# Ledger of designs, part 50: peptides against a protein of PDB entry 3J47

Target 1, 121 residues: chain A of PDB entry 3J47
Amino acid sequence: IRLTNQLKSLKGLQSKLKDVVEYLDKVINKELPINHTILGKLQDVFNLLPNLGTPDDDEIDVENHDRINISNNLQKALTVKTNDELMVIYISNLVRSIIAFDDLIENKIQNKKIQEQRVKD
Target 2, 26 residues: chain B of PDB entry 3J47
Amino acid sequence: NAQYHLLVKQGDGLLTKLQKYGAAVR

## One batch from the design tools (peptide; made by RFdiffusion4, then SolubleMPNN)

Design b2_p16_3_s1 (from b2_p16_3, 13 letters changed)
Fold by OpenDDE base, seed 3:
Structure b2_p16_3_s1 (fold): chain B 121 residues (1-121), chain C 26 residues (1-26), chain A 16 residues (1-16)
Amino acid sequence: as target 1 above (121 residues)
Amino acid sequence: as target 2 above (26 residues)
Amino acid sequence: SELEEMKELLKRMEEE
């Protein structure tokens, strides 16, 4: 139950992130006008994320380039960490599924042997 | 990345063996 | 680290 709920929540988050990326691509391509309500919610998400440096376009100072590189490195490090954690969860679930299936096979073999003995008696 | 893909590939190999065994027991 | 705790949990699940 808990793991299924976490997987459902992660799938929901992934779908929402995909919708955000698709929206941002349409805005970048000028196919859609900037929706201020969506931008406000995106800004709230970015404010909750540790400074994923979207440089405001106006001050390309060399000091900001180092901060942007540090922010991109931090984001990359957080993404790698999250991918590694998701990987560990995936392997855990795979191993549990393998064990549960092995037990199911063993139980079926035992039940078949019991039926074959009952037919010989 | 490469070690991950290797581990996933090994897991898929085990799952495939287990599926073959499950089909042979049915 | 949380990653090492998760590996230890995996190891326990493999032993069960």
Scores: peptide ipSAE 0.354, ipTM 0.862, DockQ to the pose 0.039
Fold by OpenDDE base, seed 4:
Structure b2_p16_3_s1 (fold): chain B 121 residues (1-121), chain C 26 residues (1-26), chain A 16 residues (1-16)
Amino acid sequence: as target 1 above (121 residues)
Amino acid sequence: as target 2 above (26 residues)
Amino acid sequence: SELEEMKELLKRMEEE
């Protein structure tokens, strides 16, 4: 039962990670806006990932230990990869925010210049 | 990791400059 | 390659 639940959880995580990657690709390609709620949930999942790799200390037979270590290493590698992807999206959002703010500043400067010209006039 | 942190720092630096510019234009 | 594509996207966004 516990192993089956772990496998099911891992499959669920893998599916979720795939959905995330697909979402991230769409956001990178400007096909979809960034959903902050999805990003926050992903970040929460990552913060919980160290806890997903702790098998409770119960009777893991030595032959399963190598497979579990390989699965944990793969899960850790996948975690690192997804952290890197999340970081790139964070930077992309930051850059977009910077550009939008720069445009806002330029628009304000232009509006101020137009007002100053109207007052002279 | 280090290159990523550098890129994040550069982004934060740009954001800070932009905030200062926005405050100077107000 | 994916990281380089992302860097290129960031560069394009910085140029806009």
Scores: peptide ipSAE 0.377, ipTM 0.870, DockQ to the pose 0.037; fails the geometry check
Fold by OpenDDE base, seed 2:
Structure b2_p16_3_s1 (fold): chain B 121 residues (1-121), chain C 26 residues (1-26), chain A 16 residues (1-16)
Amino acid sequence: as target 1 above (121 residues)
Amino acid sequence: as target 2 above (26 residues)
Amino acid sequence: SELEEMKELLKRMEEE
């Protein structure tokens, strides 16, 4: 039950993240109008990401396009790395939960056999 | 991507086996 | 290195 719920939640998060990416691609391609409410929520999510290479507000000069691209690449690389690490942790927890459940089932089978033996004696 | 999907598929297979076994032991 | 250590830990747990 708990593990199945975690897997379902992770699959749900992955689906929602995919929907957000598809929406952003449609907005970039001008296929859909910009929804300010969705953009505001996305901006909040980006603001919760570690500000890796936001230049201090003082050098908002035109040279920022290349630095913004480098910062975006670094942030993307760190987001990918974090996603991979979370995936490994998730799989590790899944395997641990499988082993613990297998042990619980084996213990239940053994206890049932012991009870059946006691009823025959 | 392909290795990730394979690993997720294997995990789902194990989870399904575990659910069947848990239902048989109930 | 950390990812490989996690994979090795998973492999050991799968063998157990």
Scores: peptide ipSAE 0.360, ipTM 0.866, DockQ to the pose 0.053
Fold by OpenDDE base, seed 5:
Structure b2_p16_3_s1 (fold): chain B 121 residues (1-121), chain C 26 residues (1-26), chain A 16 residues (1-16)
Amino acid sequence: as target 1 above (121 residues)
Amino acid sequence: as target 2 above (26 residues)
Amino acid sequence: SELEEMKELLKRMEEE
C-alpha cells in the first residue's frame, strides 16, 4: 500500500512537473500569460515535498534506502531546478512590470508638460 | 529558499519605491 | 546565464 501510494504520488508529481515545464515554455514563448494560480499550487506542492520524504523508521531493506536516496536526490535536484525556473519567471515579471510602470510615469510627465505648455500659450 | 525570499523581498521593495514615484507624479 | 542577465537588469533598475 505505501509503495503504491509513493509511486502514484511520484507519477502525479512527474505529470504536474511536465505540465508546468510545458506551461513555462509557452509563457517564455509568449503564447500564454503567466498563471499565478498554477505557480502558487506548485509552490505549495514543493513546500509539501520535504514532508512526503519522511520514511518512518520501519525495517525497509538497505537496498531500497540507496534507491530512495537517489530518488530523493534527483527529486531535490529537480526541486532546486524548478525553484530556479520559478525565480527567473518571478524576476522577469517583476522587471516587465517595472519597465511598464516607468513608461507609464514618463508618459504622464510628458502629458503634464504638454498641458502646462498649452496653458501658457 | 532564503536567497529566493531575499530576492522576492528586494523586488517588492523596488515595486514599492516605483509605486511611490508613480503617486508623486500624479 | 539567463538568470545572471536578469540579475544585472534588476541591478540597473535599482540604480536608476
Scores: peptide ipSAE 0.352, ipTM 0.868, DockQ to the pose 0.048

Design b2_p16_3_s2 (from b2_p16_3, 12 letters changed)
Fold by OpenDDE base, seed 3:
Structure b2_p16_3_s2 (fold): chain B 121 residues (1-121), chain C 26 residues (1-26), chain A 16 residues (1-16)
Amino acid sequence: as target 1 above (121 residues)
Amino acid sequence: as target 2 above (26 residues)
Amino acid sequence: SELEQMKELLTQLEKE
């Protein structure tokens, strides 16, 4: 139950992030007008993320571009690390489920053998 | 990525074996 | 690394 809820939440987050990227790509390509309400919610999400410097302000000095690249690399590294941690947790829970299922099968086999012995007596 | 897909594939292989065994015990 | 320790535990559980 808990893992299924975490996976569902993560899939929901991934879908929402994809929708945001697709929207931003359409805005960049001038296919859609800038929606200020969507941008405000995106800004709130970015403010909750550690120092995703939104390039607010038209003076991206070359030093700010390197800092943005470093911040994007740090965010990418944190995202990769988080994905790797979630992956390890997922595999751990799969292996635990496999072991628990193997034990259930063995218990069922033993119970059948005991019943067959009782019918022969 | 490739190591992840390999680990997932191995886990799926074990799960499939377990499912076959569970079906044979039923 | 905590991640490496969890990977090692998983590898042990896959051998059982």
Scores: peptide ipSAE 0.351, ipTM 0.865, DockQ to the pose 0.053
Fold by OpenDDE base, seed 2:
Structure b2_p16_3_s2 (fold): chain B 121 residues (1-121), chain C 26 residues (1-26), chain A 16 residues (1-16)
Amino acid sequence: as target 1 above (121 residues)
Amino acid sequence: as target 2 above (26 residues)
Amino acid sequence: SELEQMKELLTQLEKE
């Protein structure tokens, strides 16, 4: 049950991310007008991501287009890291579920053997 | 990506073996 | 690494 729910949630997240990427590609290609409501929600999601480049307020050197690129690269790197960590957690939970299932099967086999011995006595 | 798909495929293979074993123990 | 340990555990489970 827990593993199935996690898989379902992950598949749902993957589907939503795919839909967002497809939408962004259509907007970039000018095939669809920019939906301000979707963009606003996407901006909210990005704003909830740790602002990986709050420059401390002191050096607002306005000139660095490079800072936006660095912030985007750092955000991408952290997104990849978070994805990898989530995958590790998923695999760990899968393995734990497998071990628990194996133990349950072994316990059932032992219980059947004990019952068969009691019927022969 | 390819390594991830391989790992998922291996996990699915193990899960299938466990399902077969669970069905044989029933 | 933690990933390597998990791969090793998966490899052991495949051998059983």
Scores: peptide ipSAE 0.327, ipTM 0.860, DockQ to the pose 0.073
Fold by OpenDDE base, seed 4:
Structure b2_p16_3_s2 (fold): chain B 121 residues (1-121), chain C 26 residues (1-26), chain A 16 residues (1-16)
Amino acid sequence: as target 1 above (121 residues)
Amino acid sequence: as target 2 above (26 residues)
Amino acid sequence: SELEQMKELLTQLEKE
């Protein structure tokens, strides 16, 4: 039962990661804004990932050791991939913040120029 | 990993510059 | 102006 739930959670995580990658591609292409809810869910997944790699103290049969190592390696690989995705989201947010800030500055410069022109008239 | 950390560091540098810029515009 | 210097700094950041 626990292994089936872990596999289901892993499949759910894989599906969510795929959805996040597709979302990130749309964000990189400037087609969609960053969804903070997706970011929050990714962070939650990341915080839960270390807990998925703790073997519960159930009996170490030697055949389970290879499966546990494969599961831990897959989980570690998924953690690295999720870190990379989170970084891409972070960079995308940074770029958007920079663009928004540049626009704000340009608007402020224009407003100042308009005020200076109005004082000279 | 190193390229990732470099990209994050560059992004953090940009954010810090952006924050300084925002503070100076206030 | 300080604002122009900041705009220049942002433009430099966008070029990196």
Scores: peptide ipSAE 0.305, ipTM 0.859, DockQ to the pose 0.065; fails the geometry check
Fold by OpenDDE base, seed 5:
Structure b2_p16_3_s2 (fold): chain B 121 residues (1-121), chain C 26 residues (1-26), chain A 16 residues (1-16)
Amino acid sequence: as target 1 above (121 residues)
Amino acid sequence: as target 2 above (26 residues)
Amino acid sequence: SELEQMKELLTQLEKE
């Protein structure tokens, strides 16, 4: 039961990660706005990941310890990868906000100059 | 983690500068 | 790297 749930969760995470990558590619290509719902779901999955790694203490057969370490290393690697992807999304949003704000400022400056010229004429 | 927080802090700093500039144009 | 390209873009915007 537990291994099947981990495998299902991992497949779900992999599918979501693929969807996020595909979404990021579309966002980078300016085809779609950022879907905050996908980010929220990724964060929720990430917050649930630590709970998937807690073995109930009962039958620690030594053979499971290596599998747990491999699963923890894979989980950690996926965690790092997810964090890097979230960082890329954050920077992308920040850069877009900065560009949009800069364009807004420039438009305001131009409008002010046009008004000042009209008052002098 | 630390590099991420540093990058976020730099981005917030730039955003704050832009906000100040936008307020000065107003 | 996409991350490196974004850092470069951010650095350019910080210089303007």
Scores: peptide ipSAE 0.338, ipTM 0.862, DockQ to the pose 0.045

Design b2_p16_3_s3 (from b2_p16_3, 14 letters changed)
Fold by OpenDDE base, seed 2:
Structure b2_p16_3_s3 (fold): chain B 121 residues (1-121), chain C 26 residues (1-26), chain A 16 residues (1-16)
Amino acid sequence: as target 1 above (121 residues)
Amino acid sequence: as target 2 above (26 residues)
Amino acid sequence: SELEQGQKLLEEMLKQ
């Protein structure tokens, strides 16, 4: 039950993220008008993402283009890190479920043996 | 990415088998 | 029999 619900929730999140990407692609391609409410919510999500570098105040140097690329690279790196962490959690939960299932089988075997012994006595 | 998707697919398969057995034992 | 089926299923899961 718990693992199935987690998997369902993860699949639901993945579907929603895909829908967001598809929406953003359509907006970039000018196929759909910009929905300011959706953009505001996306901005809130990006703002709740750990502020990927407040550059320390000192280097106001000229190349805005490289900073955008660095920010995108850092966001990508964090996305990868988050995916890896979620994968580790998923595997850990799967292993725990298998162990719990093995213990359940063994407990049932032992209970059956005890019942069979009581019927012979 | 491909290895991740493969691992998730394998895990889903195992979970499905585990659920089927858990239902048969009830 | 159900218990034996469960052990077999677990073994099959561990082999994958």
Scores: peptide ipSAE 0.339, ipTM 0.856, DockQ to the pose 0.116
Fold by OpenDDE base, seed 3:
Structure b2_p16_3_s3 (fold): chain B 121 residues (1-121), chain C 26 residues (1-26), chain A 16 residues (1-16)
Amino acid sequence: as target 1 above (121 residues)
Amino acid sequence: as target 2 above (26 residues)
Amino acid sequence: SELEQGQKLLEEMLKQ
């Protein structure tokens, strides 16, 4: 029962990670806007991941030290990968905001030029 | 970790500049 | 002009 639940949780996590990567690729390609709800759910999943990989501190038999180290290394690698994905989303949002602002400035420049021409005529 | 924090700090600085300019253009 | 200041700010942001 415990091993089957761990495998199901791992498969669920793998599916979610795949969906996140696919979403991130669409966001990088400017095909979709960033959804803050997806980011919040992703953060919640990562805040829960430490709790899914910590064996209850009460059953630390010395023989499981290697399994605990492997689990901690995998969790650390997953956390780093997610931090990198979140960083890419953040940078992509920042770049989109800069582009939108550049377009706003250009529109204001054009409007000012049109007004200056109307005053000279 | 340090490179990540540096990139986030740089992005926050850029966002602050963008907000200041957006407020001046209003 | 405020508009020239904005273009300059964007150029500075793109250089970082």
Scores: peptide ipSAE 0.308, ipTM 0.858, DockQ to the pose 0.067
Fold by OpenDDE base, seed 1:
Structure b2_p16_3_s3 (fold): chain B 121 residues (1-121), chain C 26 residues (1-26), chain A 16 residues (1-16)
Amino acid sequence: as target 1 above (121 residues)
Amino acid sequence: as target 2 above (26 residues)
Amino acid sequence: SELEQGQKLLEEMLKQ
């Protein structure tokens, strides 16, 4: 039962990571704004990652050392992957902020030109 | 890791400049 | 002048 639940949780995490990557791609493509809720969930996943590698203390069989090393390597790989995803999100937010700022400047320039024209009339 | 931190630092610098301008434009 | 400063700032940000 516990192993099946761990496998199900890992599959669920893998599916969620895939969904996050897909969301990030949409964010990079400017299709969607950054969702803070998704970022919060990713951070929660990272904070839970150390707990995903706790084998229940029960069967210290020597074969578990290789499995533990594989699990640790997988956890490390997942951590690196999620760090890369967070980086992409951060860059995407920066780019959006720059674009929004450019639009703000242009809008102010236009408004100023309209006001100057009204004073001349 | 080092490249990531450098990129984040550069991005934070840009955000700070953006914030200063946004405040001046208000 | 503020708008010109903003445009300059954006140009500098885009160059980095």
Scores: peptide ipSAE 0.334, ipTM 0.861, DockQ to the pose 0.066
Fold by OpenDDE base, seed 4:
Structure b2_p16_3_s3 (fold): chain B 121 residues (1-121), chain C 26 residues (1-26), chain A 16 residues (1-16)
Amino acid sequence: as target 1 above (121 residues)
Amino acid sequence: as target 2 above (26 residues)
Amino acid sequence: SELEQGQKLLEEMLKQ
């Protein structure tokens, strides 16, 4: 039962990570804005990931040790994947901020040109 | 992990520069 | 001008 629940949770996490990656791809492609709520949920998932692999102390059977090591390796691999996804989100936010800043500069330049033209007229 | 931290650090530097300029443009 | 400094800063940011 516990192993099945862990597998189900892992599958759920994998599905969620896939959805996040798909969302991130849309953000990178400028199809969608970065949603801070999605980012927050992803961070929450990341923070919960370490807790999903802790077997409670009870049945240390030797056969469980190999499965625990595999589970830990998989958890590490998922952690790396999640870090990469978070990095992509972060970069996407940076790019958006840079674009917004460029637009602000351009708007200020245009406004200044309009004011200078009005003073010359 | 180290590459991730480096990228985050570079991005934070960029954000800081962006914030400083945004404040100067106001 | 402050605007020119900002453009220069943006260019420097894009080079990183």
Scores: peptide ipSAE 0.334, ipTM 0.862, DockQ to the pose 0.069

Design b2_p16_3_s4 (from b2_p16_3, 13 letters changed)
Fold by OpenDDE base, seed 2:
Structure b2_p16_3_s4 (fold): chain B 121 residues (1-121), chain C 26 residues (1-26), chain A 16 residues (1-16)
Amino acid sequence: as target 1 above (121 residues)
Amino acid sequence: as target 2 above (26 residues)
Amino acid sequence: SELEEMLNLLKQLEEE
């Protein structure tokens, strides 16, 4: 049950991320108009991400196309890192669930052997 | 990506072995 | 690394 729910949640997140990427690709390719409501929600998600270099408001020198690229690269790197960490946690939970299931099976086998011995006595 | 898919495939293989073992113990 | 330890644990479970 717990593992199945985690897998379902992960699949749901993956599906939603795919839908967002597909939407962004369509917007970039000018196949769809920019939906301001979807963009607003996406902006809220990005604003909840740790501000990877809010330049302090004081030096908005307009020339920093390079700083926007660096911030995007850092955000991408942290997104990849977070994804890797989530995968590691997922695998760890899978392994723990496997061990717990193996222990449960062994306990069930032992209980059956004890019951079979009691019926023979 | 390829390493991730390989790891997921190995995990699915192990889960399948566990399911078979759990069915044999039922 | 913690990742290598988990990979080794997974490999042990595959050998069983």
Scores: peptide ipSAE 0.336, ipTM 0.860, DockQ to the pose 0.072
Fold by OpenDDE base, seed 4:
Structure b2_p16_3_s4 (fold): chain B 121 residues (1-121), chain C 26 residues (1-26), chain A 16 residues (1-16)
Amino acid sequence: as target 1 above (121 residues)
Amino acid sequence: as target 2 above (26 residues)
Amino acid sequence: SELEEMLNLLKQLEEE
């Protein structure tokens, strides 16, 4: 049971690490801007994750099984919550990028119209 | 998961439209 | 609540 819970926590961490790596790769490739708030929240989650997985050295009693289950559920819930927050921030950045691109297109169209008017005068 | 994929797909669709518009304005 | 606020902001930006 304890080993299975550790394996599940490790798999959850591995999945989250994969999502972080994928996000970081998109940022490195300049597909997305670096969001410091996302990175900060990710770091906080990663700093809390080890503390949720440390078994206190105390005796193999039935009470430890419930504490381990609560800790694993909390860790899973925090992981899901963080993934959802990252997703929302990703979508927000995508929309901001779309708006900025639309504004850039409109500015280019206006500048082209101004140049065409200056050539006709 | 499904709602996320739908939102991402809609965002990608908008980005593709914007890219086509940007290419047509060039 | 903060996630909902961001979703609402995104919805407003999509309507513009």
Scores: peptide ipSAE 0.357, ipTM 0.867, DockQ to the pose 0.046
Fold by OpenDDE base, seed 1:
Structure b2_p16_3_s4 (fold): chain B 121 residues (1-121), chain C 26 residues (1-26), chain A 16 residues (1-16)
Amino acid sequence: as target 1 above (121 residues)
Amino acid sequence: as target 2 above (26 residues)
Amino acid sequence: SELEEMLNLLKQLEEE
């Protein structure tokens, strides 16, 4: 019963992680704006993931140890992949903010030129 | 790791250029 | 001033 519940919880976590990845892909593709609250919660999940891989060591037969190690390695690999995706999103947002700021600078330069021309007339 | 550091460095370079443009508009 | 605030926000995001 307890092991089945843990496996169900892990599957639920995996499904939620997939949904987050799909959301992040939509944000990368400019379909949705970035939600900082979702990113912060995802970072918190990653910081807790090293601790989520410790099943209580006390009663697991040797055959289950190999399955648990494979599952933990897969979880770690998925964590690294999602960290990389978050990083790509962060940089993509930084670049977008830089472009928007460049456009604002150009607009300010144009407005200044228009004002200088009006003072000369 | 190396590709990530390169990407970050490119971002920093763009930010530095943006700062120079901002200073030229003042 | 608004442009300066955006620049400061971008600097903060780079430091994180």
Scores: peptide ipSAE 0.353, ipTM 0.867, DockQ to the pose 0.189
Fold by OpenDDE base, seed 3:
Structure b2_p16_3_s4 (fold): chain B 121 residues (1-121), chain C 26 residues (1-26), chain A 16 residues (1-16)
Amino acid sequence: as target 1 above (121 residues)
Amino acid sequence: as target 2 above (26 residues)
Amino acid sequence: SELEEMLNLLKQLEEE
């Protein structure tokens, strides 16, 4: 139950992130007008993320481009680290499920052997 | 990415073996 | 280290 809920929540987050990326790509390509309400919610998400420097609109000095690349690299590194941690947790839970299933199979085999012995007596 | 997909594929292989064993014990 | 330990646990299950 808990793991299934975590996987469902993660899949829901992944789907929402994909929808956001697809929306941003359409806005960048000028296929859709900028929706300020969606941008405001995206800004709130970015403000909850550790200082993903949204370049403030005005002065992209060359030094800011290197800082943006460093911030994007840090975000990418944090995203990769989080994905690796989630992968590890997922694998651990698969392993636990495998062990628990093996124990259930062994218990069922033993119970069948005990029943077969009782029928022979 | 490639290592992740390999690990997932290996885990799916183990799960499939376990399911076959569970079905044979039923 | 935790990632390596989990990878080792997976390898043990693959050998079974």
Scores: peptide ipSAE 0.329, ipTM 0.863, DockQ to the pose 0.066

